# Ledger of designs, part 61: peptides against a protein of PDB entry 3QIS

Target 1, 334 residues: chain A of PDB entry 3QIS
Amino acid sequence: PSLELSRREFVFENVKFRQLQKEKFQISNNGQVPCHFSFIPKLNDSQYCKPWLRAEPFEGYLEPNETVDISLDVYVSKDSVTILNSGEDKIEDILVLHLDRGKDYFLTISGNYLPSCFGTSLEALCRMKRPIREVPVTKLIDLEEDSFLEKEKSLLQMVPLDEGASERPLQVPKEIWLLVDHLFKYACHQEDLFQTPGMQEELQQIIDCLDTSIPETIPGSNHSVAEALLIFLEALPEPVICYELYQRCLDSAYDPRICRQVISQLPRCHRNVFRYLMAFLRELLKFSEYNSVNANMIATLFTSLLLRPPPNLMARQTPSDRQRAIQFLLGFLL

## One batch from the design tools (peptide; aimed at target 1 K174)

Design b2_p23_4_s2 (made by RFdiffusion4, then SolubleMPNN; from b2_p23_4, 12 letters changed)
Fold by OpenDDE base, seed 5:
Structure b2_p23_4_s2 (fold): chain B 334 residues (1-334), chain A 23 residues (1-23)
Amino acid sequence: as target 1 above (334 residues)
Amino acid sequence: MEELRREIEELRAQPPLTAEDLA
């Protein structure tokens, strides 16, 4: 069997978080026999592509002289955003298009990623006074490394090293402040807030706005700004309630005194963000007659974002564990 | 809680961080 490929080199310029890019090419069976094609893993890889890439279709059959269009889709989800922001991964891959009883055809994928405040750690963002797109990539790496070390020191109750010559970190990320302040000012009376989805175009504008500027006003509808906050919290590499405290939150869920003690043990940035969000959500609940928001809905929604089970426990999360997690947050909303 | 409410009110009473306060 033999194939002809219309293109073998693909460039994805300015790849952004949650922005789908597509490149298409054709494959043609220029042989005399039917062929099966498939994208196959490289040596030592488990998947045929990186998590931010897909081929559609990834396999198929071609009769002699048949042609099929293949789409290469680049999409940076919450699962890939952190490793791309840090520069641990890049918009580079090689796809192997295999023919059964035939040859391998190599496709080269290249491009550049534009860093996002989405998928960046709370600690790193507290150190970023400027929009992430103004921060040199080298400094982003240093900020993530330093942020990891600061988190670990905070969890260990190590005395903060002398806050001497380094610019004091923000108490909360400016991105969270901007989102929550906007919602507080403009969305408290918004009907169905956090229940109505935002518009995808507005979400992209909000992400781009937060990545590139410090706006006076966030663009888009209150629903889009509300969903952008949810997306931001979901994309955090470490949830607002650190994984180390997850089980203690469940164990304390029915004791409001112990719940507050558990939260007091969070790293400074995480603790500040948690308290800031809870203060906002309690204010939002005062307007329930206008916004149709209730404590159970908010607790259920935000529990999945703020109090995520550690990756090793995800498959074992019981309905009881979910109810305890919801009850933990309810103790801060009521 | 009062401190954080005060800090949020102080953050709210701080004009939105102008480009100058970050320089």
Scores: peptide ipSAE 0.032, ipTM 0.671, DockQ to the pose 0.110
OpenDDE base, seeds 1, 2, 3, 4: peptide ipSAE 0.029, 0.024, 0.028, 0.027; ipTM 0.674, 0.651, 0.676, 0.682

Design b2_p23_4_s3 (made by RFdiffusion4, then SolubleMPNN; from b2_p23_4, 12 letters changed)
Fold by OpenDDE base, seed 5:
Structure b2_p23_4_s3 (fold): chain B 334 residues (1-334), chain A 23 residues (1-23)
Amino acid sequence: as target 1 above (334 residues)
Amino acid sequence: MEELRREIEELRALPPLTAADLA
């Protein structure tokens, strides 16, 4: 069996969070026999591609002189955004197109990623006084390392080392403040807030706006701004309630005094974000006659974002655990 | 809330970072 490929090198310029890019190429069976093709893992890889890449179709059958178009889709989800923001991963891969009883064909994928405040830690964002696109990649690495160390020290209740001439961190990320302040000013009377989806084009404009500027006003509808807040919280590498406190939140779910004590043990930025969000959501609930928002809906929605099970426990989460997690948040909304 | 608003308005008033501000 033999294939001809119209292209073997692919460049994806200016890849962004949640922005789909596509490159197409054709494969042709230039042999005299039918062939089966598939993308296969490289040596020691579990998958044929990195999580932000997909081939469609990834396998198929070609008769002699038959041709098929293959799409290479690059999409940075919440699952890949953090490692791309830190520069731990890059827009580089090699795909192996295998022929049954034939040759391997190598495809080179390259490009560049543009960092996002989405998928960046709360600690790093509290240190970023400017939009993430104004911060050098080298400084992003330093900010993530410093953020990890500060989180650990805060959890251990270690005395802050002498804050050298490092600028005082923000009380909450500017991005969270901008989103919540917009919703507080303009969306309290919005019918079906957090129930109606935003527009994808507006979501991309909001993300680009927060990544590149400190705007006076966020673009888009109240629904798009509300969904952007949900996407931001979902994309956090560590949820607003740190994984270390997850079980304690479930165990305390029916004691409001213990719940407040658990929240007091969060790192400063996480604790501030949690309190800020709860204050906003309680204010939003006062306008329930206008916005159709109730405490049970909000608690159910935000529980999956704020109080995520650790990755090792996610597959084992019981309906009882979910109900306890919802009850924990309800104690801050009522 | 007000302290945080003031902090954001102070950030809005800051010029964009230049390569010289990062050296």
Scores: peptide ipSAE 0.037, ipTM 0.652, DockQ to the pose 0.829
OpenDDE base, seeds 1, 2, 3, 4: peptide ipSAE 0.025, 0.033, 0.026, 0.021; ipTM 0.655, 0.632, 0.668, 0.647; seed 3 fails the geometry check

Design b2_p23_4_s4 (made by RFdiffusion4, then SolubleMPNN; from b2_p23_4, 11 letters changed)
Fold by OpenDDE base, seed 3:
Structure b2_p23_4_s4 (fold): chain B 334 residues (1-334), chain A 23 residues (1-23)
Amino acid sequence: as target 1 above (334 residues)
Amino acid sequence: MEELREEIERLRAQPPLTEEDLE
């Protein structure tokens, strides 16, 4: 069996969070026999491609002289955004197009990723005074490493944060402040807030706006701004309630005094973001007659975002654990 | 309003950036 490929090198320029890019190529059976093609994992890889890449179709049959179009789709989800923001991963891959009883054909994928405040840690964002796209990639790596080390020091109740560090971190990320301040000013009377989906184009504009600027006003509808807040919280590498406190939140869910003590043990930025969000949501609930928002809906929605089970426990979450998690959050909304 | 405003104002009273941090 033999294939001819129209292209073997693909460049994906300016890849962004949640923005789909597509490149297409043709494969033709220039052999005399039918062939089966498939994308196969490289040696030691579990998948034929990185999580942000997809081939469609990834396998198929070709008769002699048959041609098929293959789409290479690049999409950075919440599952890939953090490792791309840190530069731990890059828009680089090699695909192996295998031909049954034939040869391997190598495809080179390359490109560049544009960092996002989405999928960046709260600690790193609290150190970013400028939009993330103005921050050199080298400085982003340093900010994430420093953020990890300070989080660990804070959790260990070690040395008081040296108040003398020349660059005091923000109390909350500017991005989440902008989102919440917008919603507080303009969305408290918005009917079906957090229930109506935003527009995908407006969501992309909001993301690009937060990544590139400090706007006076966030573009888009209140629904798109509300969904952008949910996407932001979902994309956080460490949830607003750190994984280390997850079980303690569940155990304390019916004691409001212990719940407040657990929150007091969060890293400063996480604790500030949590309190800021709870204060906003309590204010939003005062307008329930206008916005149709109730405490149970909000608690159910935000619990999955703010109080995520650690990755090792995610598959083991019981209905009781979910109810305790909701009850924990309700104690801050009521 | 007041508590959120005071908490936002406490969060704002550390201006994220002064104009001097923008120069």
Scores: peptide ipSAE 0.028, ipTM 0.634, DockQ to the pose 0.110
OpenDDE base, seeds 1, 2, 4, 5: peptide ipSAE 0.023, 0.025, 0.025, 0.027; ipTM 0.665, 0.638, 0.618, 0.633; seeds 1, 4 fail the geometry check

Design b2_p23_5 (made by RFdiffusion4)
Pose (drawn by RFdiffusion4):
Order: sequence, then C-alpha cells, then structure tokens
Structure b2_p23_5 (pose): chain A 293 residues (1-134, 168-310, 319-334), chain P 23 residues (1-23)
Amino acid sequence: PSLELSRREFVFENVKFRQLQKEKFQISNNGQVPCHFSFIPKLNDSQYCKPWLRAEPFEGYLEPNETVDISLDVYVSKDSVTILNSGEDKIEDILVLHLDRGKDYFLTISGNYLPSCFGTSLEALCRMKRPIRERPLQVPKEIWLLVDHLFKYACHQEDLFQTPGMQEELQQIIDCLDTSIPETIPGSNHSVAEALLIFLEALPEPVICYELYQRCLDSAYDPRICRQVISQLPRCHRNVFRYLMAFLRELLKFSEYNSVNANMIATLFTSLLLRPPPSDRQRAIQFLLGFLL
Amino acid sequence: DAEQEEDDALFHEINTEMHELYK
C-alpha cells in the first residue's frame, strides 16, 4: 500500500468571499497491491478539514497502479466569511490523506484571505467610512449603495427579487463594494437585488438581533408592541430595519411593474432580517407584515 | 400611519446625508 503524489503543498492566493478556487493534484498507487485512501480528521477533530475547504474526491480505491486526480476546493461561504474577515481563522490547514492500513500523507494548505464588507457586522461597517479593502453612519454605506442603485433603476424592474442575478456580477458587486464607493454599482438589477439579499444573509448579526428574535414572535400580533421591540435594537440595527421597511414599502407602490407583493416580500425578507440563533414562521411573517402594511 | 411616515422620512434623510458624503 503505497501512493505517489504529484505535489503535497498547495497555495490559495487572494481567497475571496464566495469565489471558488481549485488546486488539483494526482494520486498514483505505486505499490504492488491495491490500496484504499481517504482524508481523515486530525487527532480529536470532527472533520478532515475546515469548512471553507473540501477534497473531491475525499476517498477511493486504486489498483496498482491507476491514478486519480484530487481537487482541493476552497470556497468561503457565509459560514466562514466572518471569522476569516476577523482573522480568527487563516487560509491554512493540514490534510491527512490516509492509506487504509498504511502510511499517512500530509498535505499543507496555505494562502491568504481578502476581507469583505460582506459578513462584517452592521456596527463595524457603520464605523468605517472608507471601503474595507480600499459620528458613525446611519446605515452602512454598502447597503445604502445597493439600495440607492435599486431605488434609481429597479423600481419598475420586472420580477425584482424573483429572478436570480449572474454569479460573475455578484462577485463584481462584492469586490466593488469592498474596494470602492462607486458612482454606479456594476451589473443588472437582478444581480444588485440578489447581492442585497446575500448581504443581509451574510451579516454576522441579523438586522433583528438574535436575543430580540423571540420577543418579536411573541409580540407579533400587537403593532404597538412590535414597534417597541424594534426600539430595543442598537441604533444601526434599528436604522437598517426601518430603512429596509421603507424601501420595501416604496417598491410595493410599483407592484404592477416589479411584481413585488406583500406575500413575496414577507416570505423572502422575514428569514433574512429575523433569524434564530414551524408556526413561528407564521408569527415571523406576521411580524414583518405588520411593518409593511 | 405616523410611524410609517417617520420611517419614510428617515429613509429620505439617510439618502440625502449619504449623497452629501459620497456623491
């Protein structure tokens, strides 16, 4: 049971939020007998690698002496973007490729991460007047830029918030917001709209903070009480919530053109603005509908 | 209704302030 590896060191340079990278290598069974390989967790872990990293395939069977290409894939999603933004984690790791009843092959993962305004807290963004990778703001300039674009160009946009944008444009929009305060956000209205949804979803702390979440559901049927729960939010969260509710009410005025109705808004934005750490789903849409109408 | 009017006014105020800062 022996393996030959084309390489053991891999570099993921300039890793970005939601931008896929692949580093490929070939495994060849140079032994005399067939072997089984698999990636294993390092002593006392649950997984063989960190969440932003994946092996494809991660296990297999090789006769002497067939070869197989292994793809080491890096993808920073909403699960890892905040810790990589913060530096609590780095683009580094060790993959242990394990021959069943044999040697271990150690693969070193290195590289660097570029922080994004996406996955960054509303508080920190309101304290940063310049792009992240170039008195606090009432709302983060990035969310203002996305909403400003949609307000200007997308009020009459067919199927707004119902048609997915382009992956390439989403990345361009994110990089644009990470590095500039542009005159125009690049990409179609559908891409800018989706980038807004991704922005809200990627927040480390939702627009409605986690501890106020339960109170919101309990209070869902009293508009006076719902508004008071909102008053308990930090200034930047309260402002973003009010700003978005005003923006969505503005879009509802053009529903005959943009097909944006209360039903779709409630089911789309409730889970983004009001996340927990069933029928609560109903109190939640009721909570949000109370502001829209 | 008054609360929504305040929200709308805040929306337009925030937009004015941000335009003065960045555009």

Design b2_p23_5_s1 (made by RFdiffusion4, then SolubleMPNN; from b2_p23_5, 16 letters changed)
Fold by OpenDDE base, seed 4:
Structure b2_p23_5_s1 (fold): chain B 334 residues (1-334), chain A 23 residues (1-23)
Amino acid sequence: as target 1 above (334 residues)
Amino acid sequence: SEWQQEMEEFFRKISEEFRKLYY
């Protein structure tokens, strides 16, 4: 069997978080026999492509003289955003289009990724006083390394951050402040806040806005701004409540005194973000008559974002664990 | 509660610091 490919080189320029890009090509069976095609893993890979890439269809049959359109879809989800932000991964891949009993055809994928504040650590963001797109990629790497070291120092209760000549970190990420300050100003009376989905186009505008600017006003509806906050929290490489404290939060869930002690052990940026969010949510709950938001709903929603089980325990989360996690957050909302 | 007041004060303080920084 043999195929003709309309294109073999694909460039995905300016790839962004949650922005789908598509490139299409055609494959034609120019042989005399039916063929089965499939994208196959390279010798050392478990998957035929990187997590941010897919082919659609990824396999199929072609009769003689048949043609099929294949879409190469690039989509950076929460699962790929962190490694792309750090430059650990890049928009580069090679796809192997295999023909059963035939040849391999190689497709070259290239492009560039534009970093996002989404999927960046709280520690790194606290060191970024300017939008992430204004920060040189080389400096992003340094900020991540420094952020890791500062987290470790904070956990070890080592020496107070030397008020040395390094610019004092922000108490919380500016992106969280921008989102929360907007919601606090404009959304406290918004009916069905956090219950109504945002618009995808508005979400993209909000993400781009936060990545590129420090706006006076976030674009989009209150629902889109609210959902952007949820997406931000979900995309964090480490949740606001560090994985190390997960079990202790569950164990303390019915003791408000112990809950506060557990939170006090968070790294400074995580602790500040937690406190800031809880304060905001408590303010939001004062307007429950207008926004239809209640503590149980908020606790349920934010628990999955703020108090995630460690990856090794994710598959073992019980309904009891979830209820304890909700109860833990309720103790800060009531 | 004292804790509630501390949280509200912290929230306000964060806002003031950021406004001063960016506006």
Scores: peptide ipSAE 0.513, ipTM 0.943, DockQ to the pose 0.806
OpenDDE base, seeds 1, 2, 3, 5: peptide ipSAE 0.501, 0.493, 0.503, 0.503; ipTM 0.941, 0.939, 0.941, 0.941

Design b2_p23_5_s2 (made by RFdiffusion4, then SolubleMPNN; from b2_p23_5, 12 letters changed)
Fold by OpenDDE base, seed 1:
Structure b2_p23_5_s2 (fold): chain B 334 residues (1-334), chain A 23 residues (1-23)
Amino acid sequence: as target 1 above (334 residues)
Amino acid sequence: DEWQEEWEKLFEEFSKEFRELYY
């Protein structure tokens, strides 16, 4: 069996968070026998491609002189955004198109990723006074390394950050402030806020706006700005309530005094973001007659974003654990 | 509740700090 490929080299320029890119090519059976093709893992890989890439179809049969179109889809989700922001991973891959009882055909994938404030740590964002696209990639790496070291120090020792000669970090990320300040000013009376989905085009404009500028006004509908806040919180590599405190939040869920003590033990940026979001959500609940938002809906929605189970416990989360997590957050909203 | 008043104050303080920094 043999195949002819219309193209073997693919370049994906300016790849962005949540923006789908597609490249297509054709494969043709130029042999005299039917053949089966499949994309196969390289030696030592578990998957035929990186998590941000897919082929469609990834396998199939071709009769003699038959041709099939294959789509190569690049999509950076919340699961790939953090490693691409740090430069730990890159828009580079090699695909192996295997022909059963035939040859291997190699496809080269290349391109560039544009960093996003989505999927960046709260600690790194508090050190970024300018939009992430204005920050040199070398400085982004340094900010992430420093952020990891400061988080570890802050969890081990309640030592005040030494007021050394470095610029004071922001109290909260500017991106969270921009989203919350916009929603506070313009969305308190918005019917079905956090219940109606945003527009995908507006969400992309909001992401690009936050990555590239400090706007006076965020573009898009109140629903799109509200969903952008949810996407931001979901994409955080470490949730607003750090994984180390997850079990203590569940254990304290019915004691408001202990709940407050647990929150006081968060790293400074995480604690400030939590307090800032709770203050906003409490204000939003005063307008429940206009926005149809209630404490149970908000607690249910935000608990999954703010109080995520550690990766090793995700498969073991019980309905009781979920209810305790919701009750923990309700104690700050009521 | 002393913590509610602290959080409302924190919300206003942050909003002021960021406006003074960027606008």
Scores: peptide ipSAE 0.292, ipTM 0.850, DockQ to the pose 0.800
OpenDDE base, seeds 2, 3, 4, 5: peptide ipSAE 0.286, 0.290, 0.223, 0.198; ipTM 0.852, 0.852, 0.847, 0.834

Design b2_p23_5_s3 (made by RFdiffusion4, then SolubleMPNN; from b2_p23_5, 16 letters changed)
Fold by OpenDDE base, seed 1:
Structure b2_p23_5_s3 (fold): chain B 334 residues (1-334), chain A 23 residues (1-23)
Amino acid sequence: as target 1 above (334 residues)
Amino acid sequence: SSWQQEWEKLFEQFSEEFRKLYY
């Protein structure tokens, strides 16, 4: 069996968070026998491609002189955004198109990724006084490494970080401030806030706006700005309530004094973001007659974003654990 | 609660700090 490929080299320029790109090519059976094709893992890989890439179809059957179109889809989700922002991963891959009882065909994938404030740590963002696209990639790597080391120190030492000669970090990320300040000014009376989805085009404009500028006003509807806040919180590599405190939050869920003590143990940036969001959400609840927002809806929605189970416990989360997590958050909304 | 009032004040304080920094 043999195949002819219309193209073997693919370049994905300016790949962004949540923006789908597609490249297509054709494969043709130029042999005299039917053939089965599949994309296969390389010798050391578990998957035929990186998490941000897929082929469609990834397998199939071709009669002699038959042709099929294959789509290569590049999509950076919340699961790939952090490793691409840090430069740990890149828009580079090699696909192996295997022909049964035939030879392998190699496809080269290349391109560039544009960093996002989405999927960046709260610690790194508190050090970024300018939009992420203005920050050199080398400095992003240094900020992420330093942010990890400071988070560990802040969890181990209840001591205020010494006022070292580095510029004072922001109290909260500017991106969180921009989203929350916009919602506070313009969305408190918005009917069905956090219940109506935003527009995908407006969400992309909001992401691009936050990555490239410090706007006076965020573009898009109040629903799109509200959904952008949810996407931001979901994409955080570490949730607003750090994984190390997850079990203590569940254990304290019915004691409001212990709940406040647990929150006081958060790293400074995480603690400030948590308290800032709780202050905003309590203000939003005062307008429930206009916005249809209630404490149970908000607690249910934000608990999954702010208080995520550690990866090792995700598969073991009970309905009781979920109810305790909701009760923990309700104690800050009421 | 005294705690709720403290964080409402912090919300206003952050808004003032960021306005002075960027606008």
Scores: peptide ipSAE 0.217, ipTM 0.814, DockQ to the pose 0.815
OpenDDE base, seeds 2, 3, 4, 5: peptide ipSAE 0.181, 0.216, 0.100, 0.211; ipTM 0.797, 0.822, 0.750, 0.811

Design b2_p23_5_s4 (made by RFdiffusion4, then SolubleMPNN; from b2_p23_5, 17 letters changed)
Fold by OpenDDE base, seed 5:
Structure b2_p23_5_s4 (fold): chain B 334 residues (1-334), chain A 23 residues (1-23)
Amino acid sequence: as target 1 above (334 residues)
Amino acid sequence: SEWQKEMEEEFKKFREEFKKLYY
């Protein structure tokens, strides 16, 4: 069996969070026999491609002189954004197109990723006074490392930050501040807020706006700005309520006093973001007659974002655990 | 509640502090 490939090198320029890019190529059976093709893992890999890449179709049959179009789709989800933001992963891969009883064909995937405030830690973002696209990549790495170290110090109740030498971190990320301040100003009377989805084009504009600028006004509808806040919270590498406090939140869910004590143990940036969001959501609930928002809906929605189970417990989350998590958040909304 | 006032004051403070930094 033999294949001809129209292209073997693919460059994905300016890859961004949630922006689908597609490159197509043709494979043709230039042999005299039917062939089966498949993308196969490299010797040490479990998957034929990195998590941000897919081939469609990834396998198939070709008759002699048959041609098929293959789409290479690059999509950075919440599951890949953090490792790309840190530079731990890159827009580089090699695909192995295997021909049954034939040879391998290598495809080179390359490109560049543009960092996003989405999928960046709260700690790092609190240290970023400028848009993330203005921050040198080397400094992003340093900010993530420093942010991890400061989180550990905060959890250990070690000596207060020496107030003198480093630029004071923001109390909350500017991106969260901008999203919430916009929603507070313009969306408190918005019917079906957090219930109506945003527009995908507007979401991309909002992400690009927050990554590149400090706008006076966020572009898009109130629904798109509201969904952008949800996407931001979902994309956090660590949820607003740190994983180490998850079980304590569930255990305290019916005692509002203990719930507040648990939140007080969060790292400063996480605690401030939590308080800022709860304050905003309480303001939003004052306008329930206009926005159709109620405490149970908000608690249910935001609990999945703010109080995520640790990855090792995700598959084991019981309906009781979910109800306790909702009850924990309700104690801050009521 | 006292906590409601605290949250409203904190929310106002967060908004005012950010404005002083960027606007």
Scores: peptide ipSAE 0.291, ipTM 0.870, DockQ to the pose 0.766
OpenDDE base, seeds 1, 2, 3, 4: peptide ipSAE 0.211, 0.178, 0.208, 0.141; ipTM 0.831, 0.815, 0.829, 0.776

Design b2_p23_6 (made by RFdiffusion4)
Pose (drawn by RFdiffusion4):
Structure b2_p23_6 (pose): chain A 293 residues (1-134, 168-310, 319-334), chain P 23 residues (1-23)
Amino acid sequence: PSLELSRREFVFENVKFRQLQKEKFQISNNGQVPCHFSFIPKLNDSQYCKPWLRAEPFEGYLEPNETVDISLDVYVSKDSVTILNSGEDKIEDILVLHLDRGKDYFLTISGNYLPSCFGTSLEALCRMKRPIRERPLQVPKEIWLLVDHLFKYACHQEDLFQTPGMQEELQQIIDCLDTSIPETIPGSNHSVAEALLIFLEALPEPVICYELYQRCLDSAYDPRICRQVISQLPRCHRNVFRYLMAFLRELLKFSEYNSVNANMIATLFTSLLLRPPPSDRQRAIQFLLGFLL
Amino acid sequence: DEEWFHEFQEEMEETIDELREEL
């Protein structure tokens, strides 16, 4: 049971939020007998690597002496973007490739991460007047820029918030917002609209803070009480919520053109603005509908 | 609410322009 590896050290340079990287290497069974390989957790872990990293494949069978290409894939999603933005985690790791009844092969993962305004809290963004990788703002300039673009160009946009944007343009928009305060956000209206949805979804703290979530559901049927729960939010969260509810009511005026109706808004934005840490789904859409109408 | 939204946009537009000028 022996393996030959084309390389054991891998570098993921300039890792960005939602941008896929792949570092590939070849494993060859140079032994005399067949072998089984698999990636294993380091002593006392649950997984063999961190969430932003994946091996493809992560296990297999090799006769003497067939070869197999292994793809080490890095993808920073919403799950890891905040800790990598914060520096609480780094683009580093050790993969232990394990031969069943044999040696362990240690693969070193290194590289660097570029912080994004996506996955950053509303509070910190309101305190930063310049792009992240170039009195607080009422709302983060990034969300204002996305909404400003949609307000200017997308009020009559067919199927707004129902058609997915382009992956390439989403990344261009995110990098644009990380590095600049542009005159125009690049990309189609569908891409800008989706980037807004991703922005809300990637927030470490939702527009409606987690502890106010349950109170919102209980209060879902009294508009006077729902508004009061909103008053308990920090200033930046209260402002973003009011600002988005006003923007969505503006879009509802052009529903005959942009197909944006209360039904779609409720089911689309409720889960983004009001996240927990069933029929509560119903009180939640009722909560949001109370503001839209 | 509609008037407020438009006024808010104008105020934020001035803020963004000021920030751009500083860049």

Design b2_p23_6_s1 (made by RFdiffusion4, then SolubleMPNN; from b2_p23_6, 15 letters changed)
Fold by OpenDDE base, seed 1:
Structure b2_p23_6_s1 (fold): chain B 334 residues (1-334), chain A 23 residues (1-23)
Amino acid sequence: as target 1 above (334 residues)
Amino acid sequence: ELEELYKERERLRKIIEELRKEL
């Protein structure tokens, strides 16, 4: 069996968070026998491609002289955004198109990724006074490493933040401030806020706006700005409530005094973001007659974003754990 | 609490307005 491929080299320029790119090619059975094709893992890989790449179809049968179109889809989700932002991973892969009882065909995937404030740590963003696209990649790596060390020192209460350093970090990331300030000004009376989805095009414009500028106004509908806040919180490598405090939040869920003590143990930037979000959400709840937002809905929605189980516990989260997590947030909304 | 939010919001606003002028 043999295949003819219309193309073997693919370049994905300017790959961005949540922006789907597609490249297509054709495979043709130029043999005399039916053949089965499949994308197969390389020798040391569990998957045929990196998490941000997909082939569609990834397998199939071709009759003699049959042709099929294959789409190579590049999509950076929350699962790949952090490692691409840091430059730990890159838009590079090799696909192996296997022909049963035939040869392998190699496809080269290349391109460039454009960093996003989405999927960047709160600590790094608090140090980032300019839009992420203006920050050299080398400096992004340094900011992430320094942010990890300061998070650890802050959790251990060992070092007061040296208030004397000429480069004081922001109290809250500018991106979070911009999103929440917009929603506070314009969305408190928005019917079905956080219940109606945003527009995908507007979401991309909001992401690009936050990655490239410090806008006076965020583009898009209130629904798109609200969803962008949810996407931002979901994409954080470390949730607003750090994984180290997850179990303590659940254990304290019915004691408001202990809940406040647990939040006081957060790193400064995480604690400030948490307090800022809770204060905004409490204000939003005062307009429930207009926006149809209630405390249970908000607590349920934001619990999954702010109080994520550590990766090792995700598969073990009980309905009781979810209810405790919701109750923990309710104590800050009521 | 709300007054603290307004104070912090206004503090952050000034910082962000300064950052916009540095761009």
Scores: peptide ipSAE 0.280, ipTM 0.873, DockQ to the pose 0.751
OpenDDE base, seeds 2, 3, 4, 5: peptide ipSAE 0.202, 0.168, 0.059, 0.242; ipTM 0.836, 0.804, 0.714, 0.853

